# Ledger of designs, part 38: peptides against a protein of PDB entry 2YKT

Target 1, 231 residues: chain A of PDB entry 2YKT
Amino acid sequence: SRSEEMHRLTENVYKTIMEQFNPSLRNFIAMGKNYEKALAGVTYAAKGYFDALVKMGELASESQGSKELGDVLFQMAEVHRQIQNQLEEMLKSFHNELLTQLEQKVELDSRYLSAALKKYQTEQRSKGDALDKCQAELKKLRKKSQGSKNPQKYSDKELQYIDAISNKQGELENYVSDGYKTALTEERRRFCFLVEKQCAVAKNSAAYHSKGKELLAQKLPLWQQACADPS

## One batch from the design tools (peptide; aimed at target 1 D109 R188)

Design b2_p15_8_s1 (made by RFdiffusion4, then SolubleMPNN; from b2_p15_8, 9 letters changed)
Fold by OpenDDE base, seed 4:
Structure b2_p15_8_s1 (fold): chain B 231 residues (1-231), chain A 15 residues (1-15)
Amino acid sequence: as target 1 above (231 residues)
Amino acid sequence: SFLEKKIKELLEELS
């Protein structure tokens, strides 16, 4: 029946979220944590490199003929520091605004979806059983009427059951239809949440890239001329 | 968030 088909579709949406989306989201979070760790590693390695560059700048500053190159090397290190600050902000956002929030939600969602599905199933079954009962009673009544010498005795009861069946059928169909819409909305909300959180991360990533580009574009011409300038 | 509130409400209802 139409209601049975819609019921199956509804259950399948919940199952898809529980068995496909949520596990995939957990994996996404895990991969994100790995990515974060790698970026932290890059940051640490970069710090060591530019700290060593600063040391070279100090030596230049102590020299008789290369003092001005010391300032250039220090500027290079400072630009790096500023770029790293932007990266750190991006990483904070990545951790706090994406990974942590997703991790919190995915754990709660398992229980929520199980409960939601169970609630839907229970109510759907209840309505279905009530309908089946009325249909069965009507069938019994009709059998009695067919064997009776006075079928008119059962006419009013028959009409009552017919009306009840019609009403219960309509209620079941509406409930299942609404259930399906609700399930689809739940699915969409989860994807939207992921997209929104990823957008926030993307904005911060853009800020990191733009700041780096700006700083390097500003200073690079100066640095390129440093060796050509008289000491 | 809306989702968090809804989760809590549903869990309480079904408890």
Scores: peptide ipSAE 0.024, ipTM 0.624, DockQ to the pose 0.033
OpenDDE base, seeds 1, 2, 3, 5: peptide ipSAE 0.008, 0.000, 0.000, 0.015; ipTM 0.481, 0.366, 0.367, 0.520

Design b2_p15_8_s3 (made by RFdiffusion4, then SolubleMPNN; from b2_p15_8, 8 letters changed)
Fold by OpenDDE base, seed 1:
Structure b2_p15_8_s3 (fold): chain B 231 residues (1-231), chain A 15 residues (1-15)
Amino acid sequence: as target 1 above (231 residues)
Amino acid sequence: SFLEEQIEKLLKELA
């Protein structure tokens, strides 16, 4: 029946969230943590490289003929420091606004969804059973009437059961339909949350790239002329 | 979130 099909669809939505979405989200979080760790590693390695560059700048500053190049090397290292500061801000956002919040939600979601599905199933079954009971009673009544010498005695009761069945059928269909909409809402809400959190991270990432581009664009012409124009 | 709320409202209207 239409109601049975809709019921199956509803259950499948919950099943998909529980068995596909949530496990995939857990994996996404795990991959995010790995990505974060790698970026932290890059930051650390870069620090060592540019610290060594500063040392070269110190040597230049102590020289007789390359003193001005010391300042250039220091500036290069300083620009990197500023870029790294921006990266650190991005990483903080990545951790706090995406990973932590997703982890908190996915951990609690299994219990919530299980309860929600169970509630739906219980009520759906209750309504279905009530409908089946009325149908069975009508069938019994008709059988009794057929064997009776006075079938008219049961006519009013038969009409009552027919009306009850119609009403209960409609109620069941409406309930299942609403249940399906609710399930779809639950699914969409979870995807929307993911998208919104990822957007926040994307904004911070954009800021990182923009700041880096700006700083380098400002200084690079000066650095490129340093050897050609000794002071 | 705001988006979640809007979606929920829309779904209710379609019910």
Scores: peptide ipSAE 0.022, ipTM 0.555, DockQ to the pose 0.063
OpenDDE base, seeds 2, 3, 4, 5: peptide ipSAE 0.020, 0.000, 0.017, 0.021; ipTM 0.558, 0.325, 0.542, 0.558; seed 5 fails the geometry check

Design b2_p15_8_s4 (made by RFdiffusion4, then SolubleMPNN; from b2_p15_8, 8 letters changed)
Fold by OpenDDE base, seed 4:
Structure b2_p15_8_s4 (fold): chain B 231 residues (1-231), chain A 15 residues (1-15)
Amino acid sequence: as target 1 above (231 residues)
Amino acid sequence: SFLEEKIKKLLEELA
C-alpha cells in the first residue's frame, strides 16, 4: 500500500543517516584531522627552510658586492612569513569552525536519530494496529450479518466501522507522510550544516591563497631583476 | 521551499 511504501522510505532515510551519513562524517572528520596535522608539519618544515634562507641573506648583506641581494633574500623570507601567518589562521578556523563543530554534532546525533526513529515507529505501529483491529471487527461483523436471518440489524454498525476504517486509514497516511517529510528535513539539515561549514573553510582558504598570490605577484618581478641590475 | 516541493513530488509519486 501507499502508506506501507512511504513507511519503508521513511525508515530508510533514518537508517541511511545513521548507517551511512554519520559513519562517513566521522571518517571525514578523521581525514580532516590528518590533513590539519600534515599542514602543520609543512609549516614547521617551511620555517626551517626560510630561516636558512635568511642566513644566506645575512651573508649577502655582509658582502660588499651583493648587499642588494641580501635584501631580496630577506624579502623572500618575509613574504613566506606573511603567507604562513595566514595559513595558520586558516588552520585555526579549519579546526574550530569545521572539525570541532562537526565532531560535537556527530557524537550526539546517533542517539537523537535512534530516538526519533523509535518514536516514529511506535506511533506508526500504534495507528496501524488500530486500523487492523477495526478492519478485523468489520470482517467479523460481516460474517455475523451474512449468517443472520436479519442482516439489516447490523447495517448501521457496518457503516460505522467503514467510516472508522476510512478515518484511521487517512490518519495513518497523514502521519506517515509527515514522518517522511520530517525525515527528509533531518537529512537535508545535516548536509546543509556540512556545506555551510565547508563554505566557511573555503572562504578562509580563498583569503589565504589570494593574499599569497598578491604578495608573490608584487615582489617576484623585483626579485627576478635583482641580478640583472646590480647597484 | 525547494525541499518542500521535492517532498511533495515524491509523495505524489507514491500515491
Scores: peptide ipSAE 0.017, ipTM 0.536, DockQ to the pose 0.057
OpenDDE base, seeds 1, 2, 3, 5: peptide ipSAE 0.013, 0.015, 0.000, 0.015; ipTM 0.522, 0.526, 0.384, 0.518

## One batch from the design tools (peptide; aimed at target 1 R111 Y112 E186)

Design b2_p16_3 (made by RFdiffusion4)
Pose (drawn by RFdiffusion4):
Structure b2_p16_3 (pose): chain A 225 residues (1-144, 151-231), chain P 16 residues (1-16)
Amino acid sequence: SRSEEMHRLTENVYKTIMEQFNPSLRNFIAMGKNYEKALAGVTYAAKGYFDALVKMGELASESQGSKELGDVLFQMAEVHRQIQNQLEEMLKSFHNELLTQLEQKVELDSRYLSAALKKYQTEQRSKGDALDKCQAELKKLRKKPQKYSDKELQYIDAISNKQGELENYVSDGYKTALTEERRRFCFLVEKQCAVAKNSAAYHSKGKELLAQKLPLWQQACADPS
Amino acid sequence: SEVEEQVEEIRKEVEE
């Protein structure tokens, strides 16, 4: 009986994956693509900015008394080229290693989940029908206490075997369904962890490049008196 | 288990 409760829970897990998780995953992939399209816009504009800044640096390089300011502006642009490319690195960890792999999985999962739920429903129903029939045959013999004919005992053994088989099938089916759900959340968490490691390398690179150059830049227009 | 074998067969058929 608890078996029937477990049977409904299992159908519900497959339904939750197919109707909630995968669609939300489709939406997450779409947001990720928009995010990358936007990140491309920023990397491009950062280029225009830094070239405009180098042009100012060339002007200061050709002047009397401001040449070293020219050097400071060159170095600012250079630091940004080094930071940016640590960002382009985090960016590809986004495209090839997250968006592409998610799209690949979710594409195959529609057929896989429809087939797995269906196979489970068919096998669970076929075991239930065979058990009910064996029990009906036994009820027929018993109708027309501590006594049992040879044939009644054979039915009792068969019913016990099929009931054990059905309960194990539902018990294992439920464990499998929860595992399918956990593997999909685990893969999403893993892909996000990988992009996060590259975000840590990007931010660490920026901190150190700036910690190195920033004091010298702040000194360039200090009072010498 | 029987359920696990069935799921693996289905997974291999989908991959092919």

Design b2_p16_3_s1 (made by RFdiffusion4, then SolubleMPNN; from b2_p16_3 with E5K Q6M V7M E15L)
Fold by OpenDDE base, seed 2:
Structure b2_p16_3_s1 (fold): chain B 231 residues (1-231), chain A 16 residues (1-16)
Amino acid sequence: as target 1 above (231 residues)
Amino acid sequence: SEVEKMMEEIRKEVLE
């Protein structure tokens, strides 16, 4: 029937969220954590590299013929420090504004969706059963009427059952229709939440890249000329 | 089918 087909579609939306979306989201979060960890590793390794660069700058500053190059090397290290600080800030945001929030949502969602689906199924079944009962009663009544010497006696009751069936059918269809709308809305809400959180990440990433580009663009010409200048 | 049409209409409504 129409209502049964709509019901199946509604259930499929919930099942898709629970069995496809949520597991995929958990995997996404896991991959994000791996990415974060790798970037943290880069940050740590970079610190060692640029600390070593500072040491080279110190040696230059102590030299007789390369003192000015010491300042250049210090500037290079400092610019990188600033870039790295920006990266760390981005990573904190990535963790707190995306991963943590998604993780919290996905953990709560399993229980929520299960309850929502169960509630829908229970009510749908209840309405369906009530409809079936009325249909069965009408069928019984018609059989009695056919066997009766006075079929007119049952005419009013027959009309009442027909009306009841019509009303219950309409209610069931409306309920399933609303259920489908609700399910689709729930799915969309989850994707929208993901998109919004990714937008925040993108904004922070843009800030990181912009800062790095700006700092390097400002200083690189100076550094490139340092060796051409007399001591 | 008629059901498919109805479901598509519902989908459009939700996406609006």
Scores: peptide ipSAE 0.036, ipTM 0.721, DockQ to the pose 0.042
OpenDDE base, seeds 1, 3, 4, 5: peptide ipSAE 0.011, 0.031, 0.027, 0.024; ipTM 0.559, 0.676, 0.615, 0.689; seeds 1, 4 fail the geometry check

Design b2_p16_3_s2 (made by RFdiffusion4, then SolubleMPNN; from b2_p16_3, 6 letters changed)
Fold by OpenDDE base, seed 5:
Structure b2_p16_3_s2 (fold): chain B 231 residues (1-231), chain A 16 residues (1-16)
Amino acid sequence: as target 1 above (231 residues)
Amino acid sequence: SEVEKMMEEIREEVLK
């Protein structure tokens, strides 16, 4: 029946969220944490590299003929530091605004969805059982009427059951329909939230890249001329 | 019911 099909669809939506979406989201979070850790590792390694560059700058500054190149090397290291600060800011946002929030939500969501599905199933079954009961009673009544010498005695009651069945059928269909809409909305909200959070990450990433490009674009021409034009 | 209230609270927390 239409109601049965809609019921199946509704359950499938909830099950898909619980059994596919949420586990996948947990994995996504885990992969995000790994990615963050790797980037943090890059940051640390880069610090060592540019600290060593500073040391080279110090040597240049102590030289008799290469002092100005010392300043260039220091500037290179400083620009890197600024770029790195932007990366760290991005990573903090990535962790606090995306990963942590998703982790909290997915943990709570399992309980919520389980309860929601159970509630829906219980109510759906209750309505279905009530309908089935009325249908069964009507069938019994009709059988009794056929065997009676006075069938007219049961006419009013038969009409009452018919009306009750019609009403209960309508209620069941409406309930299941609303349930399906609700389930779809729940699913969509979760995907939308993920998309929105990823957009925020993308914006932060763009800011990091933009800042780096800006700083390097400003200084690189100067550095490139340092050897040709000693000061 | 109390259960329904709890569900709504969880829903709000999860979906906000």
Scores: peptide ipSAE 0.026, ipTM 0.638, DockQ to the pose 0.246
OpenDDE base, seeds 1, 2, 3, 4: peptide ipSAE 0.018, 0.017, 0.020, 0.019; ipTM 0.571, 0.569, 0.517, 0.570; seed 1 fails the geometry check

Design b2_p16_3_s3 (made by RFdiffusion4, then SolubleMPNN; from b2_p16_3, 6 letters changed)
Fold by OpenDDE base, seed 4:
Structure b2_p16_3_s3 (fold): chain B 231 residues (1-231), chain A 16 residues (1-16)
Amino acid sequence: as target 1 above (231 residues)
Amino acid sequence: SSVEKMMEEIKKEVLE
């Protein structure tokens, strides 16, 4: 029946979220954590590199003929420090605004969806069983009427069952229809949430890239000329 | 089918 088919579709949406979306989201979070760790590693390694650059700047500053290049090397290290600070801010956002929130939601969602599906199934079955019962009773009544010498005795009851069946059928169809809409909305909401959180990360990432570009664009021409005009 | 049409209408209502 139409209601049965729509019921199956509704269940399939819930199953898809629980069995496909949520596991995939957990994997996404895991991959995100791995990516975060790698970027943190880059941050740490960069610190060591630019600290070593500062040391080279110190040596230049102590030299007889390269003193002015010491300041250049210090500026290079400082600019990269600022860029790195921006990366750290981006990583904090990545962790707090995306990974943590997704992790919290996916954990809660398993319980929520299970309960929601069970509730839907229980109510759907209840309505279906009630309908089936009325249909069965009508069939029994009709059989009795056909075998009776006074069929008119059952006419009022027959009408009552017909009306009840019609009402219950309508209720079931509406319930299942609403259930399907709800399920689709739940699915969409989850994807939208992911997109929104990813957008926040993208904004912070853009800020990191912009800051780096600006700082380097400002200083790089000066640094490139440092060796052209020896003291 | 009538069912398919109904499903498409529901999808449109919910997702668009």
Scores: peptide ipSAE 0.020, ipTM 0.534, DockQ to the pose 0.041
OpenDDE base, seeds 1, 2, 3, 5: peptide ipSAE 0.020, 0.020, 0.019, 0.019; ipTM 0.529, 0.522, 0.517, 0.517

Design b2_p16_3_s4 (made by RFdiffusion4, then SolubleMPNN; from b2_p16_3, 7 letters changed)
Fold by OpenDDE base, seed 1:
Structure b2_p16_3_s4 (fold): chain B 231 residues (1-231), chain A 16 residues (1-16)
Amino acid sequence: as target 1 above (231 residues)
Amino acid sequence: SSVEKMMEEIREEVLA
């Protein structure tokens, strides 16, 4: 029947969220944590590299003919430090605004969805059973009427069951339809939440890239001419 | 089918 098919679809939406979406989201969070760790590692490794560059700048400053190149090397290291500071800020936002919030939501969601599905199933079954009972009673009544010498005796009761069946059928169909809408809305809400959090990450990433581009664009022409124009 | 039509109507409502 139409109501039975819609009921199956509703249950499948909840099952898809619990068995496919939520596990995939947990994996996504885990991969995000790995990515964060790797970027933190890059920051640490970069510190060592540019500290070594500063040492080369010190040697240039101590030389007789390359003193101005020491300042250039120091500036290169300083610009990188500023870029790395921006990366660290981005990573903090990545952790606090994306990973932590997604983790909190996905852990609470399993219990919530299980309860929501159970509530829906219980109420759907209750309405279905009530409908089946009325249909069964009508069938019994009609059998009695066919074998009776006075079929008119059962006419009023037959009409009552027909009306009850019609009302219960309509109620069940509306309930299942609303249930399906609710389930789809729950699914959409979860995808929208993910999209919105990723938008925040994208904005933070854009700020990081913009800062790096600006700093390097400002200084690179000065560094490129340093060897051609000795002081 | 009647079921397919109902599903489409619900989908459109949820996505609106």
Scores: peptide ipSAE 0.028, ipTM 0.636, DockQ to the pose 0.043
OpenDDE base, seeds 2, 3, 4, 5: peptide ipSAE 0.021, 0.018, 0.017, 0.017; ipTM 0.560, 0.543, 0.523, 0.543; seed 4 fails the geometry check

Design b2_p16_4 (made by RFdiffusion4)
Pose (drawn by RFdiffusion4):
Structure b2_p16_4 (pose): chain A 225 residues (1-144, 151-231), chain P 16 residues (1-16)
Amino acid sequence: SRSEEMHRLTENVYKTIMEQFNPSLRNFIAMGKNYEKALAGVTYAAKGYFDALVKMGELASESQGSKELGDVLFQMAEVHRQIQNQLEEMLKSFHNELLTQLEQKVELDSRYLSAALKKYQTEQRSKGDALDKCQAELKKLRKKPQKYSDKELQYIDAISNKQGELENYVSDGYKTALTEERRRFCFLVEKQCAVAKNSAAYHSKGKELLAQKLPLWQQACADPS
Amino acid sequence: SLTLEEMEALAEEYES
């Protein structure tokens, strides 16, 4: 009987994956694409900014008394080129290693999940029907206490076997369904962890490049007196 | 986790 409760829980897990998880995953993929389109806009604009800044650096390089300021502005643009390309690295860890792999999985999952739930429902129903029929045949013989005919005993053995088979099938079906759900959340967490490692490398690169150059830049217009 | 090829093969098996 708790078997029937478990049977409904299992159907519910498959339904949750097909109607909640995968659609939300489709939405997450769409947000990720918008995010990348936006990140491309920033990388591009950062280019225009830094070229405008190099132009100022060229002017200071050609003047009397401000040449070193020209060097400072060149170095600022250069630091940003090095930071940016550690960002473009985190960006491709986003496209090829996250968005593409998610889209590939979710595409095949619709058919896989519809087929797995259906196979499970058919197998569980077939085992339940065979058990009910064996039990009906036995009830017929028994109707027309510590005594059992040869044939009654054979039915009792068969009912026991089929009941054990049905309960194991529902028990294993539930474990499998929870595992299918956890595999999908684990893959999502892993893809995010990978993008996160590259975000750590990007931010670490920025801290050190700036920790190196920033004091010299702050000194360039200090009072020499 | 299941691979792409494993997911396709299992879906065919379950449909059979």

Design b2_p16_4_s1 (made by RFdiffusion4, then SolubleMPNN; from b2_p16_4, 8 letters changed)
Fold by OpenDDE base, seed 5:
Structure b2_p16_4_s1 (fold): chain B 231 residues (1-231), chain A 16 residues (1-16)
Amino acid sequence: as target 1 above (231 residues)
Amino acid sequence: MLSLEEMEQRTAEFEA
């Protein structure tokens, strides 16, 4: 029946969230933590490289003929420091605003969805059983009427059962339909949350990249000219 | 997505 098909669809939405979405989200969080760790590793390695560059700048500053190149090398290291500060801010936001929040929610969500599905199934079954009971009683009444010498005696009661069945059928269909809409809304809410959090990540990432681009664009022409114009 | 508090509250209601 239409109601049975809609019921199966509703259950499948909940099952898809619990068995596919949530495990995939846990994996997404794990991959995010790995990405964060890798970026922290890059940060550490880069610090060593630019600290070594500062040392080269110190040597240039001590030379008689390359003093101005010392300042250039120091500026390169300083720009790196500022870019690194932006990266650290991005990573902090990535951890606190995305990973931590997703981790807390995904842990609770399995229990929440299980309870929601169970509640839906219980109420759906209750309405279905009540409908089946009324249908069974109508069948019994019709059999009794067919075997009776006075079938008109049962006419009013038959009409009452027909009306009750119609009402219960409508209630069941509406409940299952609303249940399906609710399930789809639950699924959409989770995807929307992920999209919104990724938008925040994108904004923070854009700030990091823009700051780096601005700093480098400002200084790079000066650095490129430094060797052409000896002091 | 629902807040943790909202999820906990609804879960409790469904389990009752």
Scores: peptide ipSAE 0.224, ipTM 0.865, DockQ to the pose 0.870
OpenDDE base, seeds 1, 2, 3, 4: peptide ipSAE 0.025, 0.211, 0.021, 0.018; ipTM 0.633, 0.853, 0.618, 0.585; seed 4 fails the geometry check

Design b2_p16_4_s2 (made by RFdiffusion4, then SolubleMPNN; from b2_p16_4, 8 letters changed)
Fold by OpenDDE base, seed 5:
Structure b2_p16_4_s2 (fold): chain B 231 residues (1-231), chain A 16 residues (1-16)
Amino acid sequence: as target 1 above (231 residues)
Amino acid sequence: MLSLEEMEKKTAEFEA
């Protein structure tokens, strides 16, 4: 029946969230943590490189003919420091605003969804059983009427069961339909949350890239000219 | 997405 099909679809939505979405989200969080660690590693390695560059700048500053190039090398290191600070801010936000929040929610979600599904199943079954009972009683009544010398005696009661069955069937169909919409909304809400959190990551990433671009664009022409005419 | 508090409350309601 239509109600049975919609019931199966509803259960499948909950199962898909619990068995596909949530495990995939846990993996996503794990990959995010790995990415964070890798970026921290890059940060550390970059620090060593630019610290070494500062040393080269010190040597230039001590030279007779390359003093101004020392300042250039120091500026390059300083720009790196500022870019690195922006990266650290981005990573902090990435950890606190995305990974931590997703981790907290995914741990609670399994219990939540299990309870929600169970509640839906219990109520769906209750309504279904009540409908089946009324249908069975009508069938019994009709059998009695067919064997009776006075079938009209049962006509009013038959009408009452028919009306009750119609009402219960409508209620069941509506309940299952609403259940399906609710399940789809639960799924969509989870994807929307992920999208919103990724938007925050994107904003922070954009800030990091913008700051780096601005700083480099400001200084790079100066650095490129530093060797053309000693000053 | 529901807050943690809302999820906990709703879970409790479902389990009651």
Scores: peptide ipSAE 0.071, ipTM 0.787, DockQ to the pose 0.872
OpenDDE base, seeds 1, 2, 3, 4: peptide ipSAE 0.046, 0.062, 0.042, 0.039; ipTM 0.763, 0.782, 0.757, 0.759

Design b2_p16_4_s3 (made by RFdiffusion4, then SolubleMPNN; from b2_p16_4, 5 letters changed)
Fold by OpenDDE base, seed 5:
Structure b2_p16_4_s3 (fold): chain B 231 residues (1-231), chain A 16 residues (1-16)
Amino acid sequence: as target 1 above (231 residues)
Amino acid sequence: MLTLEEMEERTEEFES
């Protein structure tokens, strides 16, 4: 029936969130943590590299013929430091605004969705059972009427059951329809939240990339010319 | 999307 099909669709939405979306979201969070860890590792390794570059700059500054190149090497290390600061800000936002919040929500969501589905199923079954009962009673009444010497005796009761069945059918259909809309809304809210958090990450990432581009674009021409103009 | 607090409240309501 239409109501049965819509009921199956409603249950499938909840099941899809619980069995597909939430596990995938957990994996997404895990991959995000791996990415964060890798970037932190890059940060650490880069620090050592640019500290070593500073040491080379110190040696240049102490030389007789390469003093000005010392300043260039120091500037390269300083620009890296500034870029790194922007990366760290991006990573903080990535961690606090995306990963932590998603992790908190996905942890709670299993119980929430299970309870919501159970509530829906209980009420749907209750309404369905009430409808089935009325249909069964009408069938029994019709059998009694067929075996009776006075079938007209049951006519008023038959009409009452028909009306009751119609009303209960309508109530069931409305409830299942509303349940389906609710389930779809729950699913959409989860995707919307993910999109919104990714937008925040994108903004912070853009700031990091922009700052790096600006700093390097400003200094690179100077650095490229440094060896051509010895002092 | 629902806050964590709202989700907890609704969960309790559904479980009662």
Scores: peptide ipSAE 0.060, ipTM 0.787, DockQ to the pose 0.859
OpenDDE base, seeds 1, 2, 3, 4: peptide ipSAE 0.032, 0.024, 0.022, 0.000; ipTM 0.741, 0.659, 0.618, 0.232

Design b2_p16_4_s4 (made by RFdiffusion4, then SolubleMPNN; from b2_p16_4, 7 letters changed)
Fold by OpenDDE base, seed 2:
Structure b2_p16_4_s4 (fold): chain B 231 residues (1-231), chain A 16 residues (1-16)
Amino acid sequence: as target 1 above (231 residues)
Amino acid sequence: MLSLEEMEKRTEEFEK
């Protein structure tokens, strides 16, 4: 029946979230943590590299003929420091606004979805059983009436069961329909949350890239000219 | 979209 099919669809939505979406999201979070770790490693390695560059700048500043190049090397290191600060801010956002929140939600979601599905199934079964009971009673009544010398005795009761069946059928259909809509909404909000959190990360990433581009674009012409104009 | 707190509350309600 339509109601039965819709019920199966509803259960499948919950099943898909629990068995496909949530495990995939956990994997996504794990990959994100790996990415974060790698970027943190880059930051650390970069610090060592540019600290060494500062040392070269110090040597230039102490030289007789290359003093001005010392300032250039210091500026290069300073610009890098500022870029790294932006990267750290991006990583902080990536961790706190995406990974942590997704992890918290996916952990809680197992219990939530299980409870929601169970509640739906329980109520759906209850309504279904009540309907089946009324249908069975009507069938029994009709058999009794058919064998009776006075079928009119059962006419009013038959009408009552017909009405009850109609009402319970409608109630079941509405409940299952609402359940399906609710399940689809639950699925959609999870994807929406992921998109929204990823947008926040994208904004911070854009800020990092923009700041780096701006700083380098400002200074690079100056640095390129440094060797062409010896002191 | 439900907050974590709202999800927890609803979970508790569903588990009763």
Scores: peptide ipSAE 0.106, ipTM 0.801, DockQ to the pose 0.879
OpenDDE base, seeds 1, 3, 4, 5: peptide ipSAE 0.104, 0.016, 0.023, 0.051; ipTM 0.803, 0.506, 0.635, 0.774

